Peptides against a protein of PDB entry 4ASU. Designs and how they scored, part 59

Target 1, 270 residues: chain A of PDB entry 4ASU
Amino acid sequence: ATLKDITRRLKSIKNIQKITKSMKMVAAAKYARAERELKPARVYGVGSLALYEKADIKTPEDKKKHLIIGVSSDRGLCGAIHSSVAKQMKSEAANLAAAGKEVKIIGVGDKIRSILHRTHSDQFLVTFKEVGRRPPTFGDASVIALELLNSGYEFDEGSIIFNRFRSVISYKTEEKPIFSLDTISSAESMSIYDDIDADVLRNYQEYSLANIIYYSLKESTTSEQSARMTAMDNASKNASEMIDKLTLTFNRTRQAVITKELIEIISGAA
Target 2, 83 residues: chain B of PDB entry 4ASU
Amino acid sequence: FTFASPTQVFFNSANVRQVDVPTQTGAFGILAAHVPTLQVLRPGLVVVHAEDGTTSKYFVSSGSVTVNADSSVQLLAEEAVTL

## One batch from the design tools (peptide; made by RFdiffusion4, then SolubleMPNN)

Design b1_p12_1_s3 (from b1_p12_1, 5 letters changed)
Fold by OpenDDE base, seed 2:
Structure b1_p12_1_s3 (fold): chain B 270 residues (1-270), chain C 83 residues (1-83), chain A 12 residues (1-12)
Amino acid sequence: as target 1 above (270 residues)
Amino acid sequence: as target 2 above (83 residues)
Amino acid sequence: SEKYVNLSEAAK
């Protein structure tokens, strides 16, 4: 490689490093906000899931319609955030199909569609776009819940799949259950609850769905920003190492050129 | 007893004596060793009576309340403010 | 055709 080639490459990598450092800082700021907002959201979401855990709501085996909601975003450069969710969605879909269930999919974020479109296009009910530019709100969750409820797909049960935040360096893809109104109403375990008006139960279920979706969005966002921060940090470190290597190569090449020129002068070849 | 909105936690697995909630039926429910039930909130006042005798008041917009068989209670409001 | 929903527009 000529000195010019090395110089050009050095310039390019230095520019990339500047970009990745800037992106790291942006991700760090968004992460800090997301983590702060996740604290109450987690209590809120876990509280909403408490009924399903305590009542041990089960869907009868003869019921066939299952909904999978995958939660991620539209934004890249965050490691395995999207692929992890998609992988678990595929696994769940395959397991359900093997059990004779009908599976439909909702994608929150365009990246889910991008990954699954080729293999699961016929199973998609709706894809939500413009996810990830701003922090998710309860209003966003309500929109998603409403769209699901108005989709006309009468699922019996469902699964919401998202990345749960553990730490700045760790997330875990998890699944939480979604139950239809009919499934909740018909569950034997619900018999211990006092006479509940059908309208009350319907409204309750709508809140529950929105609550769980909101929770998943907050977990996903925090995980994503943390992962992006880590990815950009790694990219910056890799760039730094490459710069060091190329700088050494440049210096060696420069010395070689000088030596060659001196030899040519001494030899009278020039 | 857990009481939270999407953006704020007021009580997290706390022991309380009594909670008064505004339900969709228009009546205020008392939640103390109550039978299991599911209710939807209407806009109104929530009153929490602590074991030490202190009383806290909140205004809630909408949401849900769950009373489980194990006496755990989840009060989840879309919006809530301390009064 | 696949259905798409823009969250930013729907929340307004």
Scores: peptide ipSAE 0.444, ipTM 0.933, DockQ to the pose 0.788
Fold by OpenDDE base, seed 5:
Structure b1_p12_1_s3 (fold): chain B 270 residues (1-270), chain C 83 residues (1-83), chain A 12 residues (1-12)
Amino acid sequence: as target 1 above (270 residues)
Amino acid sequence: as target 2 above (83 residues)
Amino acid sequence: SEKYVNLSEAAK
């Protein structure tokens, strides 16, 4: 490679490094906020799930309609955040299909659709876009919940798949249950609860769905920002190493050029 | 007893004597041996009576309350403020 | 025939 080529490449990599460093800082700031906001959100979300765990809500085996909600975002450059969710969705969908169940999918974030559109396009009910530009709010979760409830798909049970935040360097793709109003109303385990008005139960279920979605969004966001921060850090380090290597190559090449020119001058070949 | 909004936790698995909640069907008090139930909150006052005798008041907008058979309670408000 | 919803628009 010529000195000019090396110089051009160095300049390019240095620019990339600047961008990745900047993105790292932005991700770090967003992560810090997300982590703080996740603390109450987790208590809130886990609290909402407590009923289903304690009451051991189950769907009868003869029920065949299943809904999968995948939670991620529209934004890339965050490692395996999206692919991990998609992988789990695929696995779940395949297992359910093998069991003779009908599966429909909701994607929160355009990246889910991007990964699954070729193989699962016919199963998508709705994809939510413009996810990840701002921190998720309860209002956002309510919109998603409402859209789901108004989709016309009368699922019996479902699952929401998202990345749970563990630490700055770790997340885990997890699944939480979603139950339809009919499933909750007809569950034998609910018999110990006082007679609940149908309207009350409907409203309760709406809140529960919104709560779970909100929780999943907060977990997903925190995981994503952390992963992005790590990805950008790695990119910056890789760029730094490449810069060092190219700099050495540049210096060696420069010396070789100088030597060649000197020889040509001395030999009169110039 | 767990009492939280999406943005704030007021109680997390705490032991309390009584919680008064405003529901759409009417306000009721939740005691340790309260029967399992599900309710939806209406805008109003939540009063938490702690074991030590202290009382805390909150205003909630909407949400849900769950009383489980194991005496665990989840009060989840969309918005809540301390009074 | 996929349905798409923009959260920013829906939240208004």
Scores: peptide ipSAE 0.456, ipTM 0.937, DockQ to the pose 0.776; fails the geometry check
Fold by OpenDDE base, seed 3:
Structure b1_p12_1_s3 (fold): chain B 270 residues (1-270), chain C 83 residues (1-83), chain A 12 residues (1-12)
Amino acid sequence: as target 1 above (270 residues)
Amino acid sequence: as target 2 above (83 residues)
Amino acid sequence: SEKYVNLSEAAK
């Protein structure tokens, strides 16, 4: 490579490094906020899931319609955040198909679709975009819940798949159940709950769905920002190493050019 | 007893004597060994009676309340403020 | 075609 080529490459990598450093700082700020907001959200969301665990809600085997909600975002450069969710979605879809279930997919964040569109495009009901620029709100979760409930797909059971935050260096892709109103209403385990009005149960289920989605969004966001921070740090380090390497190459090349020129002068060859 | 909004936790697995909640079907008090039920909150006053006799008041907008067979209660409000 | 929903727009 010529000195000019090396210089151009150096400039490019330095620019990338500036971007990655900036993104790291932004991600760090967003992570800090997300972690703070996750604490109450986790209590809130886990509280919503408590009924399903305590009542042992089950979907009858003869029910075949299953919904998978994958939760991520539109924004890349966050390591394996999106691919992890997509991988789990694929696995779940395959398992359900093997069990004779019909599977439909909702993607929260465009990255889910980006990864799965070629192989699973026919299963997608809806993809939510404009996810990840701002922290998710309960309003956002309500929109998603409403869209799901109004989708016309009468699922029996669902799975919401998202990255649960563990620490700044760790997340885990998890699955939580979603049940339709009909499934909840018909569940034998619900018989212990006294005289629940149908309208009340409908409203309750709507809140429950929104609550769980909200929880998943908060977990996902915290995980994503943490992962992005790490990814950007790694990218910055890699760029630094490349800069050092190219700088050495530049210096060596420069010396070689000088040497060649000196030889040409001495030899009279040019 | 768990009482939380999306942004704030008021009680987390706490033991309380009684919780009065405003529901769409009417306000009711949740006591120990209350029958399992599901309710939806209406805007109104939540009153938490602690074991020590203290009473805390909250205003809630909407949400849900779950009373389970194990006597655990989840009060989940969309919005809630301390009064 | 697949259905898309802009979350920010829908939340208005």
Scores: peptide ipSAE 0.453, ipTM 0.934, DockQ to the pose 0.815; fails the geometry check
Fold by OpenDDE base, seed 1:
Structure b1_p12_1_s3 (fold): chain B 270 residues (1-270), chain C 83 residues (1-83), chain A 12 residues (1-12)
Amino acid sequence: as target 1 above (270 residues)
Amino acid sequence: as target 2 above (83 residues)
Amino acid sequence: SEKYVNLSEAAK
């Protein structure tokens, strides 16, 4: 490579490094906000799941319709955030299919669709786009919940799959159950809850669905921003290493050129 | 007793004497060892009576309240403000 | 045919 080629490459990598550093800072700012907002959201979301855990709601084995909601975003450059969710979705779908269940999929974020479209296109009910540019709101969750409830797909049980935030350096892909109104109303364990009006239960279920979706979005967002910070940091470090290597190559090449020129002068060939 | 909105936590696994909630079917008080129930909130006043006798008032928009068999209570409001 | 929903538009 010529000195000019090396210089051009150095300039390019330095520019990339500037971009990755900038993106890291942006992700850091978004992460800080997301983490603060996750605290109440987690209490809220976990609270909404308490009924299902305490009542031990179970779906009869003869029920066959299952819904999988994958929660991610449209934005890349965040490591394994999207692939982790997709991997678990695939695994869950395969297991359910093997058990003779009908499986439908909802994707929150375009990246889920991008990964699963070729193999699972027929199973998608809806994909939500424009996810990840702004922090998720309860309004967003309500829109998703409403779309699901109005989809016409009468699932018996479902799974919402998302990345739970653990720390700035760790997330875990998790699954939480969602239940249809019919499943909840028919559960034997619900008998202990007296005098529940059907309309009340329906409305309650709608809130519950919105609540868990909201929770999943907040967990996902926080996990994504932390992962993006890490990814951008790694990219910046890799760029730095490449710059060092190229700088060494540049210096060696420069010395070789100088040596050649000196030899030409001494030999009179110049 | 847990009382939270999506953006704020007011009580987290706290022990309280009584919680008065506005529901679509009417306002009622949740006492210790209340029977399990599910209700939906209507816009109105929530009153939390602490064990020490302190009373706190909140205005809520909508949401849900759950009383479980183990006496745990989850009050989840879409919006809530302290009065 | 797959259904798509723009979340930002729907939330307005």
Scores: peptide ipSAE 0.430, ipTM 0.925, DockQ to the pose 0.794; fails the geometry check

Design b1_p12_1_s4 (from b1_p12_1, 4 letters changed)
Fold by OpenDDE base, seed 2:
Parts: structure tokens; C-alpha cells; sequence
Structure b1_p12_1_s4 (fold): chain B 270 residues (1-270), chain C 83 residues (1-83), chain A 12 residues (1-12)
């Protein structure tokens, strides 16, 4: 490689490093906001899931329709955020199919569709796009919930799959259950909740669905921003190491060129 | 007793004496050992009576309230403000 | 058939 080639490569990598450093800072700011907004959202979401845990709601084995909701975003450069969700969706879909269940899929974020469309195109009901540019709101969750309920797919049970935030350096892909109104109404464990008006229960379930979706969006967003920050940091470090290596190569090459020129001068004078 | 909106937490697994909630079927008070129930909130006043005798008032929009068999309560409002 | 929903437009 000529000195010119090395210089060109150095310039390119330095520019990349500047970009990754800038992206890291942007991700850090978004992460900080997401983490602050996640705190109340987690209490809110976990509170909504409490009924399902306390009542131990189960779907009868004869019920066959299952909905999988994958939660991610449209934005890349965040490590394994999207692939982790997709992997678990695939695993869950396969397990359900093996159990004789019918499976339909909803993707929150275009990346889910991008990963799963080829293998699961016939199972997709709805894909939500324009996810990740702004922080998710309860309004967004309500829209998703409403679209799901109006999709015409009468599922018996569902699974919402998302990345739960653990720390700035860790997230875990998790699954939470979604139950249909019929499943909740028919659950034996719900007998202690007698004399609940059908309209009340329907409205309650709509809120529950929106609440869980909102919670998943906030967990996913926080995880994504944290992962992006880490990814950009790693990219910047890798670029720095490459710059150091190329700089050494440049210096060695320059010395070799000078030495060669000196030898040529000496040999020509001879 | 847990009381939260999507953006704010008012109570998190707290022990309270009584909570008055506005529901679509009517306002009711949640006491210790209340029977399990599910309700939907209407716009109105929530009153929390603490064990120490203090009373806090809130205005809520829509949402849900759950009373479980283990006496745990989840009050989840779409919007809520302290009065 | 698969449907697509733009959340930015739906929230408006």
C-alpha cells in the first residue's frame, strides 16, 4: 500500500469515528430520556399484568388461535435488538405450530417484517411502521391495541415479545401473555370476580391490552437506545484501534520510502 | 395499593386504609379485605385515605381498577393529577 | 392480506 492509500484510508476511518461518536451522544441523550420515562411505565405495566399473574389465567387446550406481537422499531445500528425479538418469535411460532395451534403475527416496527417476511409472510396480520423516531406514547399503544382488536383475528391467547431493559449494558428478550375477552371470561380462576358486567370487562381488557403494549414499547425503546449507545461506543473504539494501527503502518512505510530514496541517491552517485 | 398513570406513580405497593374511586357503575370505597372486583374508571375524584389519617385527592380520567383476592389493588389511570 | 399502519399518522 502506498502512502497515499494509507492516508486515504486513515481519513475515511477518522470520519467514521466522528460519525459514530456523534451517534453515541445522540443515543445517550435518548437513552437518558427513555430510562426516565420507563420508571413510571414499568410500574404501570407491571400493575396491568398483575391480574393475569394473580388469577393464573390459562387458555384451554382446545383453543387454537394464537397471536404473536413482536415489539421493536424501524431503526438499525443497535446490535441484536431486532434479531433477538425475531428469534424468539420464530421459536414461539414453531412451538405453537408443533402443538397444533394457529399462529398470526403482528410486527411493531418495520425491522420485524424485514427479518420474518420471507419465512412467515402468510402469518402477518399487521405491521406498524414509523416506530422509533420519537418516544412512544400511550396514544401510540392505544392505536396499536385498537388496530389489533379491529383486525378481525379472534385469537384465544397471545404473546407479546419485547426486550426488557435490565441495565445500560444488558437487556433480555421476554414474553408476556395476552388473553382474549372470551378466555378471561371463561377462566375458572376468574370465578371470584363474580357479577362483573360484560361491558366493563370488555373495556377493562382494552385498557389492559393498551397498558401492556405501552409497557413493552417503553422497555423496548430503553433497551434499543442503550444498545445503540453501546454499539456506537464499540464502533468508535474499534475505529480508534484501526487508526493507531494504520498510523504505525504509515510511519513505517514512510521510513522505508525515505530509505529507498537515499539508497538510490547513493547508488546513483556511485 | 398501586396507583399510577403511564407517566407518573402516586403509590407503589403501599398500605392504605381506604381508596374511593369513581367507576362507570358508580363510585365505591375499597377497604381492607374488599371482595375481588374489576372496574373501569370514569372521570372523577380519587380519594386515598392513608393509615396515618392523611387524605390525598386526585382527579383521574379513564382507566381501570383491580381488587385481587390477596387484597392487592391496582389503580391505573390514563391521566391523573394531584389536587 | 397484510396491512400497514403508520403510527405517526394515526396519532394525529
Amino acid sequence: as target 1 above (270 residues)
Amino acid sequence: as target 2 above (83 residues)
Amino acid sequence: SESYVDLSKAAA
Scores: peptide ipSAE 0.405, ipTM 0.932, DockQ to the pose 0.692
Fold by OpenDDE base, seed 1:
Formats: C-alpha cells, structure tokens, sequence
Structure b1_p12_1_s4 (fold): chain B 270 residues (1-270), chain C 83 residues (1-83), chain A 12 residues (1-12)
C-alpha cells in the first residue's frame, strides 16, 4: 500500500471514529432520559400485569389463535437488540405451531419485519414504523393497542416480547401474556370479581393492553439506548486500534520510501 | 396500594385506610378487605386516606382500578395531578 | 393482508 493509500484509509477511519463517538454521546443522553422515565413506567406496567398474575388467567387448550407482539424499533447499530427479540419470536411461533396453534404476528418497529419477513410474512398482521426517533408516549401505545383490537384477528391468547432493561450492560428478552376480552371474561378465576359489567371489562382491557404495550416500549427503549452506547463504544475502540495499526504501517512505509530514495540518490539512478 | 400514571408514581405498595375513586358507575370507596373488583376511572377526584389520618387529593383523567383478592389495589391513571 | 402503520401519523 502506498503512503497515499494508508493516509486515505487513516482519514476514513478517523472520521468513522468521530461519528461513533458522537453517536455514543447521543445514545448516552437518550439512555439517561429513558432510564428516568422507565421508573414510573415499570410501576405502571407491572401494575397492569398484576391482575393476570393474581387471577391466574389461563387459556383453554382447545383455543387455537395466538398473537405475538414483538417490540423493538426502526433504528440499527444497537447490537443484538432486534435479533434477540426476533429469535424469541421465532422460537415462540415454532412452539405454538408445533402445538397446533394458529399464530399471527405484530411487529413494533421496522427491524422486526426486516428480520422476519422472509420466513414469516404470511403471519404478519401489522407492522408499526417510526419507532425509536422519539421516546415512546402513552399515546403511541394507545394507537398500537387500538390497531391490535381493530385488526379483526380474534386471538385467544397472546405474547408480548421485548427487551427488559437490567443495567447499562445488561438486558433480557422477556415475554408477557396478553389475553382477549373473551378469555378474560370466561376465566374461572374471574368469578371472584363479582358484578363486572361487560362494558367496563371491555374498557378495562383496552387500558390494560395500552398499559402493557407502553411498559414494553419503555423497557425496549432503555435497553436499546444502552446497547447502542455499548456498540458505539466498541466501534470507537476498534477504530482506535485500527488507527494505531495503520499509523505504524504508515511510519514503516515512510521509512522504506526514504531509504529507497536515498539509495537511488547515492547510486546515481535518479 | 399502588397509584401511578405513566410518568409519575404517587403510591407504591403503600398501606392506606381508604381510597375514593371516581368510576364510570359512580364514586367508589375502597376500604380494607374490599371485595375484588375491576373499575374504569372517569375524570374526577381521587382521595387517599392514609393510616396516619392524612388525606391527599388528586385529579385523574381516565384509567383503571383493580382490587384483588389479596387486598392489593392498583390505581392506574392516564393522567394524574396532585391537588 | 399485512398492514403498515406509521405511528408518527397516527399520533397526530
């Protein structure tokens, strides 16, 4: 490689490093905000899930329609955030299919579709785009919940799959159940909740879905920003190492060129 | 007793004497050992009566309230403000 | 058929 080639490559890598460092800082700012906003969101979301856990709502085995909601975003450069969700979605879909269930998929974020479209295109009901540019709001969750309920797919049970935030260096892909109105209303365990009006229950379910979706979005966002910080940090470090290596190569090459020129001068071949 | 909005937590697993909530079917008072129930919130006043005798008032927009068999209560409002 | 929803437009 000529000195010019090495110099050009060095310049390119240095520019990449600048970009990755900048992206790291942006991700850090977004992470800090996301983490703060996740605290109340967890209380809110976990509160919504409490009924399902305490009432031990179960779907009869003869029910066949299952909905999988995968939660991620449209944005890349965040490590295994999207692939982790997609992997669990695939696994869940396969298990359900093996059990004779009908499976439909909703993707929150375009990356889910990008990963699963080739193998699961026929199972997709809805994909939501424009996820991840701004922090998710309860309004966003409400829109998703509404679209789900209006999709016309009469699921019996569902699963929402998302990355739960643990720490700046750790997240875990998790699954939480969602239930249809019919499943909730027909559950034997719900008998202890006396005198529940059907309209009240319907409205309650709508809030519950929105709440759970909102919670999942907040967990996902925090996990994503953290993962992006890590990814950008790793990229910056890799760039730094490459710069060091190329700088050494440059110096060696420069010395060789100088030596060659000196020999040519001394030999009179110039 | 848990009372939260998407953006703020007012009570987290707290012990309270009574919570008055505005439901679509009317005002509802939740006391200790209340029977399990599900209700939907209407815009209105929430009053929390603490065990120490203090009373806190909140305005809520919409949401849900759940009373479970284990006496736990989840009050989840879309929007809530302290009055 | 698969539908595609833009959240930015729906929230508005």
Amino acid sequence: as target 1 above (270 residues)
Amino acid sequence: as target 2 above (83 residues)
Amino acid sequence: SESYVDLSKAAA
Scores: peptide ipSAE 0.404, ipTM 0.925, DockQ to the pose 0.659; fails the geometry check
Fold by OpenDDE base, seed 3:
Formats: sequence, structure tokens, C-alpha cells
Structure b1_p12_1_s4 (fold): chain B 270 residues (1-270), chain C 83 residues (1-83), chain A 12 residues (1-12)
Amino acid sequence: as target 1 above (270 residues)
Amino acid sequence: as target 2 above (83 residues)
Amino acid sequence: SESYVDLSKAAA
């Protein structure tokens, strides 16, 4: 490689490093906020799931319609955040199909669709885009919930798949159940709640769905920002190493060029 | 007793004497060993009566309240403010 | 058919 080539590459990598460092800082700030906002969101979301755990809601085996909601975002450069969700979605879809279930998919964030469109395009009901630019709000979750409920797909049971935040260096892709109104209302374990008005139950379910979606969004966001911070840090380190290597190469090449020029001058071969 | 909004936690697995909640079917008090029920909140006043006799008041928007068989209660409001 | 929903617009 010529000195010019090396210089160009050095400049390019230095620019990339600058960008990755900047992105790291941005991600760090967003992560800090997301983590703070996740604390109450967990209590809120886990609280919403308490009914399903305590009532042991089960979907009858004869029910065949299953909905998978994958939660991620539109934004890349966050390691395996999107692929982890997609992988679990694929696995779940395959397992359900093998069990004779009908599977439909909702993607929160364009990355889900981007990963799954070729293999699962026919199963997608809706993809939500413009996810990840701002922290998710309960309003966002409500929109998603409403769209789901209005999709016309009468699922019996569903799975919401998202990355649960563990620590700044760790997340885990997890699944939480969602149930249709019919499934909840028909569950034997709900008999202890028999005096519940149908309209109340419907509204309750709508809130429950919004609640779990909101929770999943907050978990996902925190995980994503943390992962992005890590990814950008790694990228910055890699860039630094490459800069060092190229700098050494540059210096060696420069010395060689100088030596060659001197020899040419001395020999009269120029 | 758990009382939270998406952005704030007021009570987390706390023991309380009574919680008064505004529901679409009417306001009711949740006491110890209340029958299991699911309700939807309407905008209104939530009053939490602590075991020590203190009372706390909150204004809530929409949401849900769950009373479970194990006497656990989850009050989940979209928005809530301390009064 | 698959649909796209823009959350930024829907939340308005």
C-alpha cells in the first residue's frame, strides 16, 4: 500500500473512531435514563403479569391461533439485540408450527421485519416503525396494543419476546405470555373472579396488554442502549488498534520510500 | 399491595389496611381478604390507609386494579400523582 | 396483508 493509501485509511478509521466514541457517549446517556425509567416500569409490568401467574391462565390445546410480538427497534449498531429477539421468534414460530398452531407475527421496530421478512413475511400482521429515537412511552404501548386488538387476528394466546435487562453488560431474551379476552374469560382459574363484568374484563385486558408492551419496550430500550454502548466501545477499541497498526505500517513505509528515493538519487536511476 | 404508574412506584408489596379506589363501576374499598376481583380505574381519588393509621391520597387517571385470592393487590394507573 | 404503522404519527 502506498503512503497515500495508508493515510487515507488512517483518516477514515480515525473518523470512524470519532463517530463511535460519540455514539458511545450518546448511548451512555440514553442508557442511564433508560435504566432509571426501567425501575418503575418493571414494578408496573410485573404487577400487570401477576394475574396471569396467580390465576395460572392456560390456553387449551385445541386453540390454534398464536401471536408472536417481537420487541426491538429501528436502530442498529447494538450488537446482537435484534438478532437475539429474531432468533427466539424463529424458534418459537417453528415450535408452534410443529405443534399445529397458526402463527402470526407483530414486529415492534423495523429491524425485526428486516431480519424475518424473507422467511416469515406471510406471517407478519403489522410492523411498527419509528421505534428507538425517543424513549418509549405508555402512549406508544397503547398504540401498539390498540393496533393489535384492531388487527382482526383473533389469537388465542400470544408471546411477547424482548430483551430483559440484567446489567450493563448483560441482557436476556425472554418471553412473556399474552392472552386473548376469550382465553382469559374461559379460563377455569378465573372462576374466582366470576363477578367481573364483560366490559370491565375487556378494558382490563386492554390495559394489561398495554402494560406488558410498555414493560417490554422499557426492558428492550435499556438492553439496547447498554448493548450499543458496549458495541461502540468495542468498535472504538478496534479502531484504536487498527490505527496503531496502520501508523506503524505508515512509518515503515515512509522509511522505505525515503530509502528508495535516496538510493535512486545516489544511483541516478530517477 | 403494589401501586404504580408507568413512571413511578408508590407502594411495592406493602402491607396496608385499606385502599379506596375509583372504578368504572364505582368506588370501593379494598380490605384485607377482599374477594378476588378485577376492576378498571376511572379518574379519581385513591386513598391508601396504612396499618399505622396514616392515610395517603392520590389522584389517578385510568388503569386497573387486581385483587387476588392471596390478598395481593396490584393498582396500576396510567398516571398518578400524590396529593 | 402486512401493514406498517409509524408510532411517531400514531401517538399524535
Scores: peptide ipSAE 0.419, ipTM 0.934, DockQ to the pose 0.712
Fold by OpenDDE base, seed 4:
Structure b1_p12_1_s4 (fold): chain B 270 residues (1-270), chain C 83 residues (1-83), chain A 12 residues (1-12)
Amino acid sequence: as target 1 above (270 residues)
Amino acid sequence: as target 2 above (83 residues)
Amino acid sequence: SESYVDLSKAAA
């Protein structure tokens, strides 16, 4: 490579490094906020899921309609955040199909659609865009819940798949169940609960769905920002290493050029 | 007893004597060993009676309350403020 | 049929 080529590459990589460092800082700030906001959100969301766990709600085998909600964002450069969710969605969809279930998909964040459109386009009900620039709110979750409920797809059971935050260096893709009103109302395990008005139960389910979605969004966001921070850090380090290598190459090449020029001068070669 | 909003936790797995909640069908008190039930909150006053006899008041906008067979209670409000 | 929802607009 010529000195010019090396210089151009160095400039390019240095610019990339600058960008990745900046993005790391932005991600770090967003992560810090997300982590703070996740604390109450987790209590809130886990509280909402408590019913399903304690009541041990089961969907009869003869019920065939299943909804998969994948939760991620529109934003890239965050490691395996999106691919992890998509992978589990694919696995879940395949397993359900093998079990004779009908599967429909909702994507929260455009990245889900981007990854799955080729293989699962016919299964998508709705994709939510403009996810990831701002922290998710309960209002956002409510909108998603409402759209789901109004989608016209009468699912029996569903799976919400998202990345649960474990630590700054770790997340785990997990699945939580969602149930239709009919499934909940008809569940034998619900018999222990006092006589519940149908309207009350419907409203309760709407809140429950919104709560779970909100929780998943907060977990996902925290995981994503942490992963992005790590990804940008890694990118910056990789760029640094490349800069060092290219700098050495540049220096060696420069010396070689100088030496050649000196030899030409000494030899009188034009 | 867990009482939380999306942004704030008021009680997390706490032991309380009684919780009065405003529901769309009317306010009711959750006592020890209350029968399992599901309710939806209406805007109104939540009163938490602690074991030590202290009483705390909260205003909630909406939400849900769950009483489980194991006596666990989840009060989840969309918005809540301390009074 | 598949639909797309802009969350920012929907929340407004």
Scores: peptide ipSAE 0.419, ipTM 0.934, DockQ to the pose 0.699

